# Ledger of designs, part 364: peptides against a protein of PDB entry 3JWR

Target 1, 323 residues: chain A of PDB entry 3JWR
Amino acid sequence: TRELQSLAAAVVPSAQTLKITDFSFSDFELSDLETALCTIRMFTDLNLVQNFQMKHEVLCRWILSVKKNYRKNVAYHNWRHAFNTAQCMFAALKAGKIQNKLTDLEILALLIAALSHDLDHRGVNNSYIQRSEHPLAQLYCHSIMEHHHFDQCLMILNSPGNQILSGLSIEEYKTTLKIIKQAILATDLALYIKRRGEFFELIRKNQFNLEDPHQKELFLAMLMTACDLSAITKPWPIQQRIAELVATEFFDQGDRERKELNIEPTDLMNREKKNKIPSMQVGFIDAICLQLYEALTHVSEDCFPLLDGCRKNRQKWQALAEQ
Target 2, 298 residues: chain A of PDB entry 3JWR as posed
Amino acid sequence: TRELQSLAAAVVPSAQTLKITDFSFSDFELSDLETALCTIRMFTDLNLVQNFQMKHEVLCRWILSVKKNYRKNVAYHNWRHAFNTAQCMFAALKAGKIQNKLTDLEILALLIAALSHDLDHRGVNNSYIQRSEHPLAQLYCHSIMEHHHFDQCLMILNSPGNQILSGLSIEEYKTTLKIIKQAILATDLALYIKRRGEFFELIRKNQFNLEDPHQKELFLAMLMTACDLSAITKPWPIQQRIAELVATEFWEQGDQVGFIDFVCTQLYEALTHVSEDCFPLLDGCRKNRQKWQALAEQ

## One batch from the design tools (peptide; made by RFdiffusion4, then SolubleMPNN)

Design b2_p29_4_s4 (from b2_p29_4, 12 letters changed)
Fold by OpenDDE base, seed 2:
Structure b2_p29_4_s4 (fold): chain B 323 residues (1-323), chain A 29 residues (1-29)
Amino acid sequence: as target 1 above (323 residues)
Amino acid sequence: MEEEEAELRAILREEGLSDEEIEELMAVI
């Protein structure tokens, strides 16, 4: 395609020029081509292209295929969300120095997972998919969408000309797919809530050990969630704009719940209750986000900008909730 | 699913969330 030719021929700027090592990064001013260039830079600077013998054209095609399999009519869960998740992963690996704690296969899997974790997202949560009796709800009992996202990821990875993993051995390929699946499934917040207590307790007791395979898997899950939720850590103007996209998508779901399911939406998904957004954001930060970024900062102090950003945004949301 | 949702709600309640805050969070999940 013309898009592939343009991407494959383009000079890829440095990570410094692209600012993709910054936790404060914003994609708002970037074209779709520039987001693809940033993604190439992430693979290159993590040594993934070299270590796994990726062909440049195949990587370019894969990135464009991933981007194409996000829906354009979804307000938040689109290519830009996946791209920002992957950028936060890259920043946590590089600036947060987590790269030194992981294997090349784990890094490869996390970056693929971050870019792929919401593939073909429909702008509705697992509860809506279940209550609507969608065909996907018959295939999967739990983490319905995350299983679908992984299936889409696997389909793309195996598609002709998109096989970025063709340089791997059979055992490396199996290991990578296992980690990708676990990382995508870990983006189900229900699974995060179920597992986070074990992680926080290991941190609190100073018993956290990445040499333990179970604790490694747990850490990768927590790191995926930390990157997925990373909008809450962004500078306030960026946070506000992303919160508007999230609210738009939730209100669109609430409107569908009324129309299609004859259900009264929750306050979060109720367009008429938009004045509750500030208090709901405070609750979400306190219940879900703060402890995660505290624990991540304990694993690597260089991740502190995520925690600091989250705390600053909590204060901003609290001040709006008091008005 | 009802048992896992009930377990999640119990965990959120132990974290000190109100039933209203739990319902709001369960809508995000």
Scores: peptide ipSAE 0.022, ipTM 0.609, DockQ to the pose 0.754
Fold by OpenDDE base, seed 5:
Formats: structure tokens, sequence, C-alpha cells
Structure b2_p29_4_s4 (fold): chain B 323 residues (1-323), chain A 29 residues (1-29)
């Protein structure tokens, strides 16, 4: 395609020029081409292109295929969300110095997972998929969308001309796919809530050990969630704009719940309850986000900007909730 | 799923969330 030719021929700017090592990064001013260039830079600077012998054209095609399999009519869970998740992963690996704690296969898997974790997202949650009796709800009992996202990821990875993993051995390929699956499934917030207690307890007791395979898997899951939720850590003007996108998507679901399912939406998805957004954001930060970024900062102090951003945004939301 | 949702709600209650906060979180999930 013309897009592939343009991407494959483009000079890829440095990570410093693209600011993709910054936790404060924003994609708002970037074109789709620039987001693809940023993604190439992430693979290159993590040594994934060299270590796994990726062909440049194949990587370019794969990135464009991933981007194409996000829906354009979804307000938040689109390519830009996946791209921002991957950028936060890159920043956590580089600036947060987590790269040195992980294998090249784990890094490869996490980056692919971050880019792929919401593939074909429909702008509705698992509860809506289930209540609407969608065909996907018959295939999977739990984490319905996350299983679908992984299936889409696997389909793309195996598609002709998109096989970025062709340089891997059979064992490396199997290992990578296992980690990708686990990482995508870990973005189910229900699974995060179930698993986080074990992680926080290991941190609290100073028993956290990345040499333990189970603790490694747990850490990768927590890191995925930390990157997925990273919008809450952004500078306030960026956070506000992202919160508006999230609210738009939730209100679109709530409107569909009323119309299609004949149910009253929750306050979060109720367009008439916009005034509750600040208090709901405070509750979300306190219940879900703060402890995660505290624990991540305990594993690597260089991740502190995520925690600091989350705390600052909590204060901003609290001040709006008091008005 | 009702059992899994009930289990999740129980976990969220143990974390000290209010019923309102639990319903809000269950809407995000």
Amino acid sequence: as target 1 above (323 residues)
Amino acid sequence: MEEEEAELRAILREEGLSDEEIEELMAVI
C-alpha cells in the first residue's frame, strides 16, 4: 500500500526527538504516520529488530495491520490508546530502567501485547458484551474481550507479510506467545483486582523476587496494567482530555444500554451524571491506581513520575469534586 | 459470572470500597 511504502521509506527519528522516553508523552499532535515511526523506534531501541532479525518491511506492515484493526468510531479504546500504552511500556523499560530486569523475549512480548491488547475493541465493556448475548460471550466465560484481543493479535502475527516473530526459534516463539497472552489477559481490570493483593504483599514483605517464575509473571501483569492505566499519570491538561474521551465512550455505551438492552446505565456511563466525573475519578485513583504505582516505584524508583503524576491528578480531581 | 462478580464485589468490599464505588468500578470492568 502507499501507506506501507511511505512508512518503510521514512527516516525514523531518534527516541529523544520523538520524546517517547518521557512519561509525560502525548500523542495528540502526532499523525498516524508519526505514531508508526514512534513504534518502529521502540522496537529498534529495545534491540528487538536486531536480536530477533526482524525485516523492516515486515515490522512496518505489522504495525500498520495492528493500527488498522483498531476501530476509528471508538472514542477511547482505539489505536491511540494502544499506542500510548506501548509508549508508557517503552518509557517504563527505558527511563524506568525495567529493561534490565527482563529478558529480551519478555520485552518483545510486552511491547507486542501493549500494542495489541485492545484489538477490535468495540467501545463497550465485558458486561455489555455478556448482557447483549454477543457471540463472543458464548466463546469465553470471563475476560471475553481480552481473549478476543489476543485472538486478533495472534491472527495478525500469523498473517502473510506480518510475521515479525519469524526469526525466533520454535521455543522462543511459544514462550513469546505465552507471555503475550498472559499480558493481554492481565489488562482485564477484574483479573488485576484478583491478583494485585499478592503483588502488594510481596512488595510489603520485601519478598519480591523476579527470579521466581510466578512472581515474574505477576510483575509482567502489574506492569501491563500500569501502562494501560497510564493516562491517569499524565500532565493535567492531557489527563483531562483523555478523561473526556473515556467519558464519551462510556456515555455512548450507556446510551446503547438504554436503547438496546432497556437498562438504566450506571453513573459512570450515564450522560446525565457528568457532574459526578471528578468524584468517580478520585474513587478510581484511590481504589485502583495509587497502590499500583507505589508498588511499581518500589520495584524501580525511576518509575516515580507515574506515581507523582497520579497523585497530582488526584488532587486536581478532588478540587473539582469539592466545587 | 454471577459467582465471579460476587467474588470480585467481595474483594472490593474487603479493600474498603463503598457499594457506590464498587458499582462504579464494576462499570469500568
Scores: peptide ipSAE 0.022, ipTM 0.615, DockQ to the pose 0.773; fails the geometry check
Fold by OpenDDE base, seed 1:
Structure b2_p29_4_s4 (fold): chain B 323 residues (1-323), chain A 29 residues (1-29)
Amino acid sequence: as target 1 above (323 residues)
Amino acid sequence: MEEEEAELRAILREEGLSDEEIEELMAVI
């Protein structure tokens, strides 16, 4: 395609020029082409292109295929969300110095997972999919959408001309797919809540050990969630704009719940209860976000900008809730 | 599924969330 030719021939700017090492990064000013160039830079600077012998054209095609399989009519869970999740992963690996704690296969899997974790997202949660008796709810009992996202990821990775993993051995390929699946499934917030207590207790007791395979898997899951939720850490003007996109998508779901399911939406999804957004954001930060970024900062102190950003946004939301 | 949702709700209550905050959180999940 003309898009593939343009991307494959383009000079890829440095990570410094693109600011993709910054935890404060914003994609709002970037074109779709520039987001694809940023993604190439992430793979290159993580040594993934060299270590796994990726062909440049195949990587470009894969990135464009992933981008194409996000819906354009979804307010938040689109290519820009996946791109920002991957950028936060890149920043945590580089600026947060987590790269030195992980294998090249784990890094490869996490970056693919971050870009792929919401593929074909419909702008509705698992609860809506279940209550609407959607065919996907018959295939999977738990993490319905996350299983679908992984299936879409696997389909793209096996598509002609998109096989970025063709340089791997059979054992490396199996290991990478296992980690990708675990990382995508870990973005189910219900699984995060179920597992986070074990992680926080290991940190609190100073018993956390990345040489333990179970603790490694647990850490990769927590790191995925930390990147997926990273909008809450952004500078306040960026946070407000992302919160408006999230609210738009949730209100669209609530309108569908009322119309299609004859259900009264929760306050979060109720368009008439916009005045509760600040207090709900404070509750979400306290219940879900703060302890995660605290624990991540204990694993690597260079991740502190995520925690500091989350704390600053909590204060801003609290001040709005008091008005 | 009702059993896992009930377990998650119980965990969130132990974390000190109100029933309203739990319903709001269960709507995000």
Scores: peptide ipSAE 0.021, ipTM 0.608, DockQ to the pose 0.821
Fold by OpenDDE base, seed 4:
Structure b2_p29_4_s4 (fold): chain B 323 residues (1-323), chain A 29 residues (1-29)
Amino acid sequence: as target 1 above (323 residues)
Amino acid sequence: MEEEEAELRAILREEGLSDEEIEELMAVI
């Protein structure tokens, strides 16, 4: 395609020029081409292209295929969300020094998972999919969308000309797919809440050990969630804009719930309850985000900018909730 | 699912969320 030719022929700027190592990164001013160039830079600077013998054209095609399989009519759960999740992963690996704690296969899997974790997202949650009796809800009892996202990821990875994993051995390929699946499923917030207590307790007791395979898997899950939720850590102007996109998508779901399911939406999905957004954001930060970024910062102190950003945004949301 | 939801609700209550805020968060999950 013309897009593939343009991407494959383009000079890829440095990570410094693209600012993709910064936890404060914003994609708002980037073109779709620039987001794809950033993604190539992430794979290159993580040594994934070299270590796994990726062909440049195949990587370019794969990135464009992933981007194409995000919906354009979804306000938040689109290519830009996946790209920002992957950028946060890249920043956590590089600036946050997490790269030194992981294998090349784990890094490969996490980056693919971050880019793929919301593939074909419909702008509705698992509860809506279940209540609408969608065919996917008959295939999966829990984490319905996350299973679908993984299936889409697997389809793309096996598609002709998109096989970025073709340089792997059979065993490396199986290992990578296992980690990708676990990482995508870990973005189900219900699974995060179920598992986070074990992680926090290991940290609290100073028993956390990445040489333990179970604790490694747990850490990768927590790291995925930390990157997926990373909008809450961004500088306030970026946070506000992303919160508006999230609210737009939730209100669109609430409008569909009224129309299609004949139910009253929850306040979070109720367009008439916009005035509750600041208090809901404070509650979300306290219940979900703060302890995660505290624990991540305990694993790697260089991740502190995520925690600091989260704390600053809590203060901003609290000040709005008091108005 | 019901047990996991109940456990989540309990955790969110321990974090000091109101029942309304909990229902709002549970709707995102």
Scores: peptide ipSAE 0.024, ipTM 0.639, DockQ to the pose 0.649

Design b2_p29_5_s1 (from b2_p29_5, 11 letters changed)
Fold by OpenDDE base, seed 1:
Structure b2_p29_5_s1 (fold): chain B 323 residues (1-323), chain A 29 residues (1-29)
Amino acid sequence: as target 1 above (323 residues)
Amino acid sequence: MEEERKKITEEVRNEPSELLKEPYEPFVF
């Protein structure tokens, strides 16, 4: 395709030029081509292209295939969200120095998972899918959308000309797919809520050990969630704009809940209760985000910008909630 | 090798998650 030819022939700027190591990164000014170039740079600078013998054209095709399988009519859970999740993963690995704590296969799996974790997202949550008796709810009882996202990820990885994992051994391939599955499923906040207590307790007791396979898996799950939620850490102007996209998508779901399910939406998804957004954001930060970024910063102090950003945005949302 | 990769893909797809053995409710904020 013309898009593939343009991407494959383009000079890929440095990570410094692209600012993709910055926790404060914003994609708002980037074209789709530039987001794809950033993605190539992430794979290259993590040594994944070299270590796993990825062909440049195959990587370009895979990136474009992933991008194409995000819906354009979804306000938040689109390619830009997945791209920003992957960028935060890259920043956490590089600037946050987490790269040195992980294997190349774990890094490969996390980057693929971050880019793929919301594939074919429909702009509605698992609760809506379940309550609407959607066909996906018949296939999966738990983490319905995350299983679908993983299935889409596997479909792309095995599609002709998209096989970026062709250089892996059979055992490496199996290991990588298992980690991708675990990482995508970990983006279900219901699973995060169930598991986070174990992680925080290990940190609190100074018993956290990445050499333990179970604790490694737990850490990868927490890191995925930290990257997926990373909009809450961004500089205030970026945070506000992303919060508007999230609110738009949630209100669209709430409008559908009224129309299609004949139910009153939750305050979060109720367009009539938009004045509660600041207080709800404070509640979300306190209940979900702060302790995660505190624990992540304990694992690597160089991740502090995520925690600092989250704290600053909490203050900003609190000030708006008091008005 | 391609057949083996396909087999592995389906094995991983179909492998039950240990995390999903307990009762589950969708996350609602």
Scores: peptide ipSAE 0.610, ipTM 0.931, DockQ to the pose 0.765
Fold by OpenDDE base, seed 2:
Structure b2_p29_5_s1 (fold): chain B 323 residues (1-323), chain A 29 residues (1-29)
Amino acid sequence: as target 1 above (323 residues)
Amino acid sequence: MEEERKKITEEVRNEPSELLKEPYEPFVF
């Protein structure tokens, strides 16, 4: 395609020029081509292209295929969300110095997972999919959308000309797919809530050890969630704009719940309760986000900008909730 | 893709997660 030719021929700017090592990064001013260039830079600067012998054209095609398999009519869970999740992962690995704590296969899997974790997202949550008796709810009992996202990820990875994992051994390939699956499934907040207590207790007791395979898997899951939720850590103007996109998508679901399911939506999904957004954001930060970024900062102090951003945005949302 | 890679892909696709053996409710905040 013309898009592939343009991407494959383009000079890829440095990570410094693209500012993709910054936790404060924003994609709002970037074209789709520039987001793809940023993604190439992430793979290159993590040594993934070299270490796994990726062909440049194959990587370009894969990136464009991933981007194409996000829906354009979804307000938040689109290519830009996946791209921002991957950028936060890259920043956590480089600026947060987590790269030195992980294997190259774990890094490869996390970056693929971050880009792929919401593939073909429909702008509705697992509760809606279950209640609407959608065909996906018959295929998967638990983490319905995350299983679908992983299935879409596998479909793309195995598509002709998209096989970025062709340079891996059979054992490396198997290991990588397992980590990708675990990482994508970990983005289900229901699973996060179940697992986070173990992680926080290990940190609290100073018993956390990345040499333990179970604790390593737990850490990768927590890191994925931290990147997926990273909008809450962004500078206030960016945070506000992303919160508007999230609210738009949630209200669209709530409107469908009324129309299609004949139910009253929850406050989060209810357009008539827009005035509760500031207080709900404070509640979300306190219940879900703060402890995660605190624990991540204990694993790597260089991740502090995520915690600091989350705390600053809590203060801003609290001030709006008091008005 | 080699037949062994296809087999591995399907094995990983179909492998049940230990986390999903427990009672599950969709996340609603």
Scores: peptide ipSAE 0.623, ipTM 0.937, DockQ to the pose 0.720; fails the geometry check
Fold by OpenDDE base, seed 5:
Structure b2_p29_5_s1 (fold): chain B 323 residues (1-323), chain A 29 residues (1-29)
Amino acid sequence: as target 1 above (323 residues)
Amino acid sequence: MEEERKKITEEVRNEPSELLKEPYEPFVF
């Protein structure tokens, strides 16, 4: 395609030029082509292209295929969300020094997972899908969307001309797919809530050990969630704009819940309760985000900008909730 | 190699997750 030819022929700017190492990164000014160039740079600077012998055209095609399999009519859970998740992963690996704690296969899997974790997202949560008796709810009993996202990820990875993993051995391929599966499933906040207590207790007791395979898997899951939620850590103007996108998508779900299911939406998804957004954001930060970024910062102090950003945004939301 | 990769893909796709053997409620905040 013309898009593939344009991407494959383009000079890929440095990570410094693209600012993709910054935790404060914003994609708002970037074209779709520039987001694809950023993604190529992430793979290159993590040595994944070299170490796994990725063909440039195949990587370009894969990126464009991933981007194409996000819906354009979804306000938040679109290509830009996946791209920002991957950028936060890249920043955590590079600036946050987590790269030195992981294998190349784990890094490869996390980057693929971050880009793929919301593939074909429909702008509705698992609760809606379950209650609407959607066909996906017949395929998967738990983490319905995350299983679908992983299935879409596998479809793309095995599509002709998209096989970025062709340079891997059979064992490396198997290992990579397993980590991708675990990482995508970990983005279900229901699973995060179940697992996080173990992680926080290991950190609190100073017993956290990445040489333990179970603790490694747990860490990769927590890191994925930290990157997925990273909008809450962004500079306030960016955070506000992203919160508006999230609210738009939630209100669209709430409108559908009323119309299609005859259900009164929760305050979070109720367009008439827009005035509660600031207090709900404070509650979300306290219940879900703060302790995660505290624990991540304990694993790597260079991740502190995520924690600091989260704390600053909590203060901003609290000030709005008091008005 | 292609057939073996396809087999592995299906094995990983269909492998039960230990995390999903327990009772599950969708996250609602």
Scores: peptide ipSAE 0.622, ipTM 0.937, DockQ to the pose 0.757
Fold by OpenDDE base, seed 3:
Structure b2_p29_5_s1 (fold): chain B 323 residues (1-323), chain A 29 residues (1-29)
Amino acid sequence: as target 1 above (323 residues)
Amino acid sequence: MEEERKKITEEVRNEPSELLKEPYEPFVF
């Protein structure tokens, strides 16, 4: 395609030029081509292209295939969300110094997972999928969408000309797919809520050890969630704009819940309760986000900008909730 | 190698997650 030719022939700017190492990064000004160039840079600067012998054209095709398999009619859970998740992962690995704590296979898996974690997202949560008796709910009993996202990820990775993992041994391939699966499934906040207590307790007791395979897996899950939720850490103007996209998608779900399921939506998904957004954002930050970024900062102090951003946005949302 | 990768892909796809053996409730905000 012309898009592939353009991407494959383009000079890839430095990570510094693209600002993709910054926790404050915004994609709002970027074209789709520039987001793809940023993604190439992430793979390159994490040494993944070199270490796993990725062909440039194959990587370009894979990126474009991933981008294509996000829905354009979904307000938030689209390519830009996945791209921002991957950018936060890149920033956490580089600026947050987490790269030195992980293997190249783990890094490879996390980056693929971050880009792929919401593939073919339908703009509705697992609760809606379950309650609507959607065919996916018959295939998967738990983490329905995350299993679908992983299935889509596998489909792309095995598609002709998209096989970015072709340079891996059979064992490395198997290991990578397992980590990708775990990482994508970890983006289900239900699983995060279930597991986070163990992580926080290990941190609190100063017993956290990345040399333990179970704790490593737990950390990768927490890191995925931290990147997935990273919109909450962004500079306030970025956070507000992203929150509007999230609200739009949730209201669209709530409208469908009324029409298709004949149910009253929750306050979060109720368009009529838009005035509750600031207080709900404070509640979300307190219940879900703060402890995660605190714990992540304890693992690597260089991740502090995520925590600081989250705290600043809490203050901003609180001020709006008081009006 | 391609057939083996396909086999591994299906194995990983179909492998039950240990994380999902316990009771599950979808996350709702």
Scores: peptide ipSAE 0.614, ipTM 0.933, DockQ to the pose 0.798

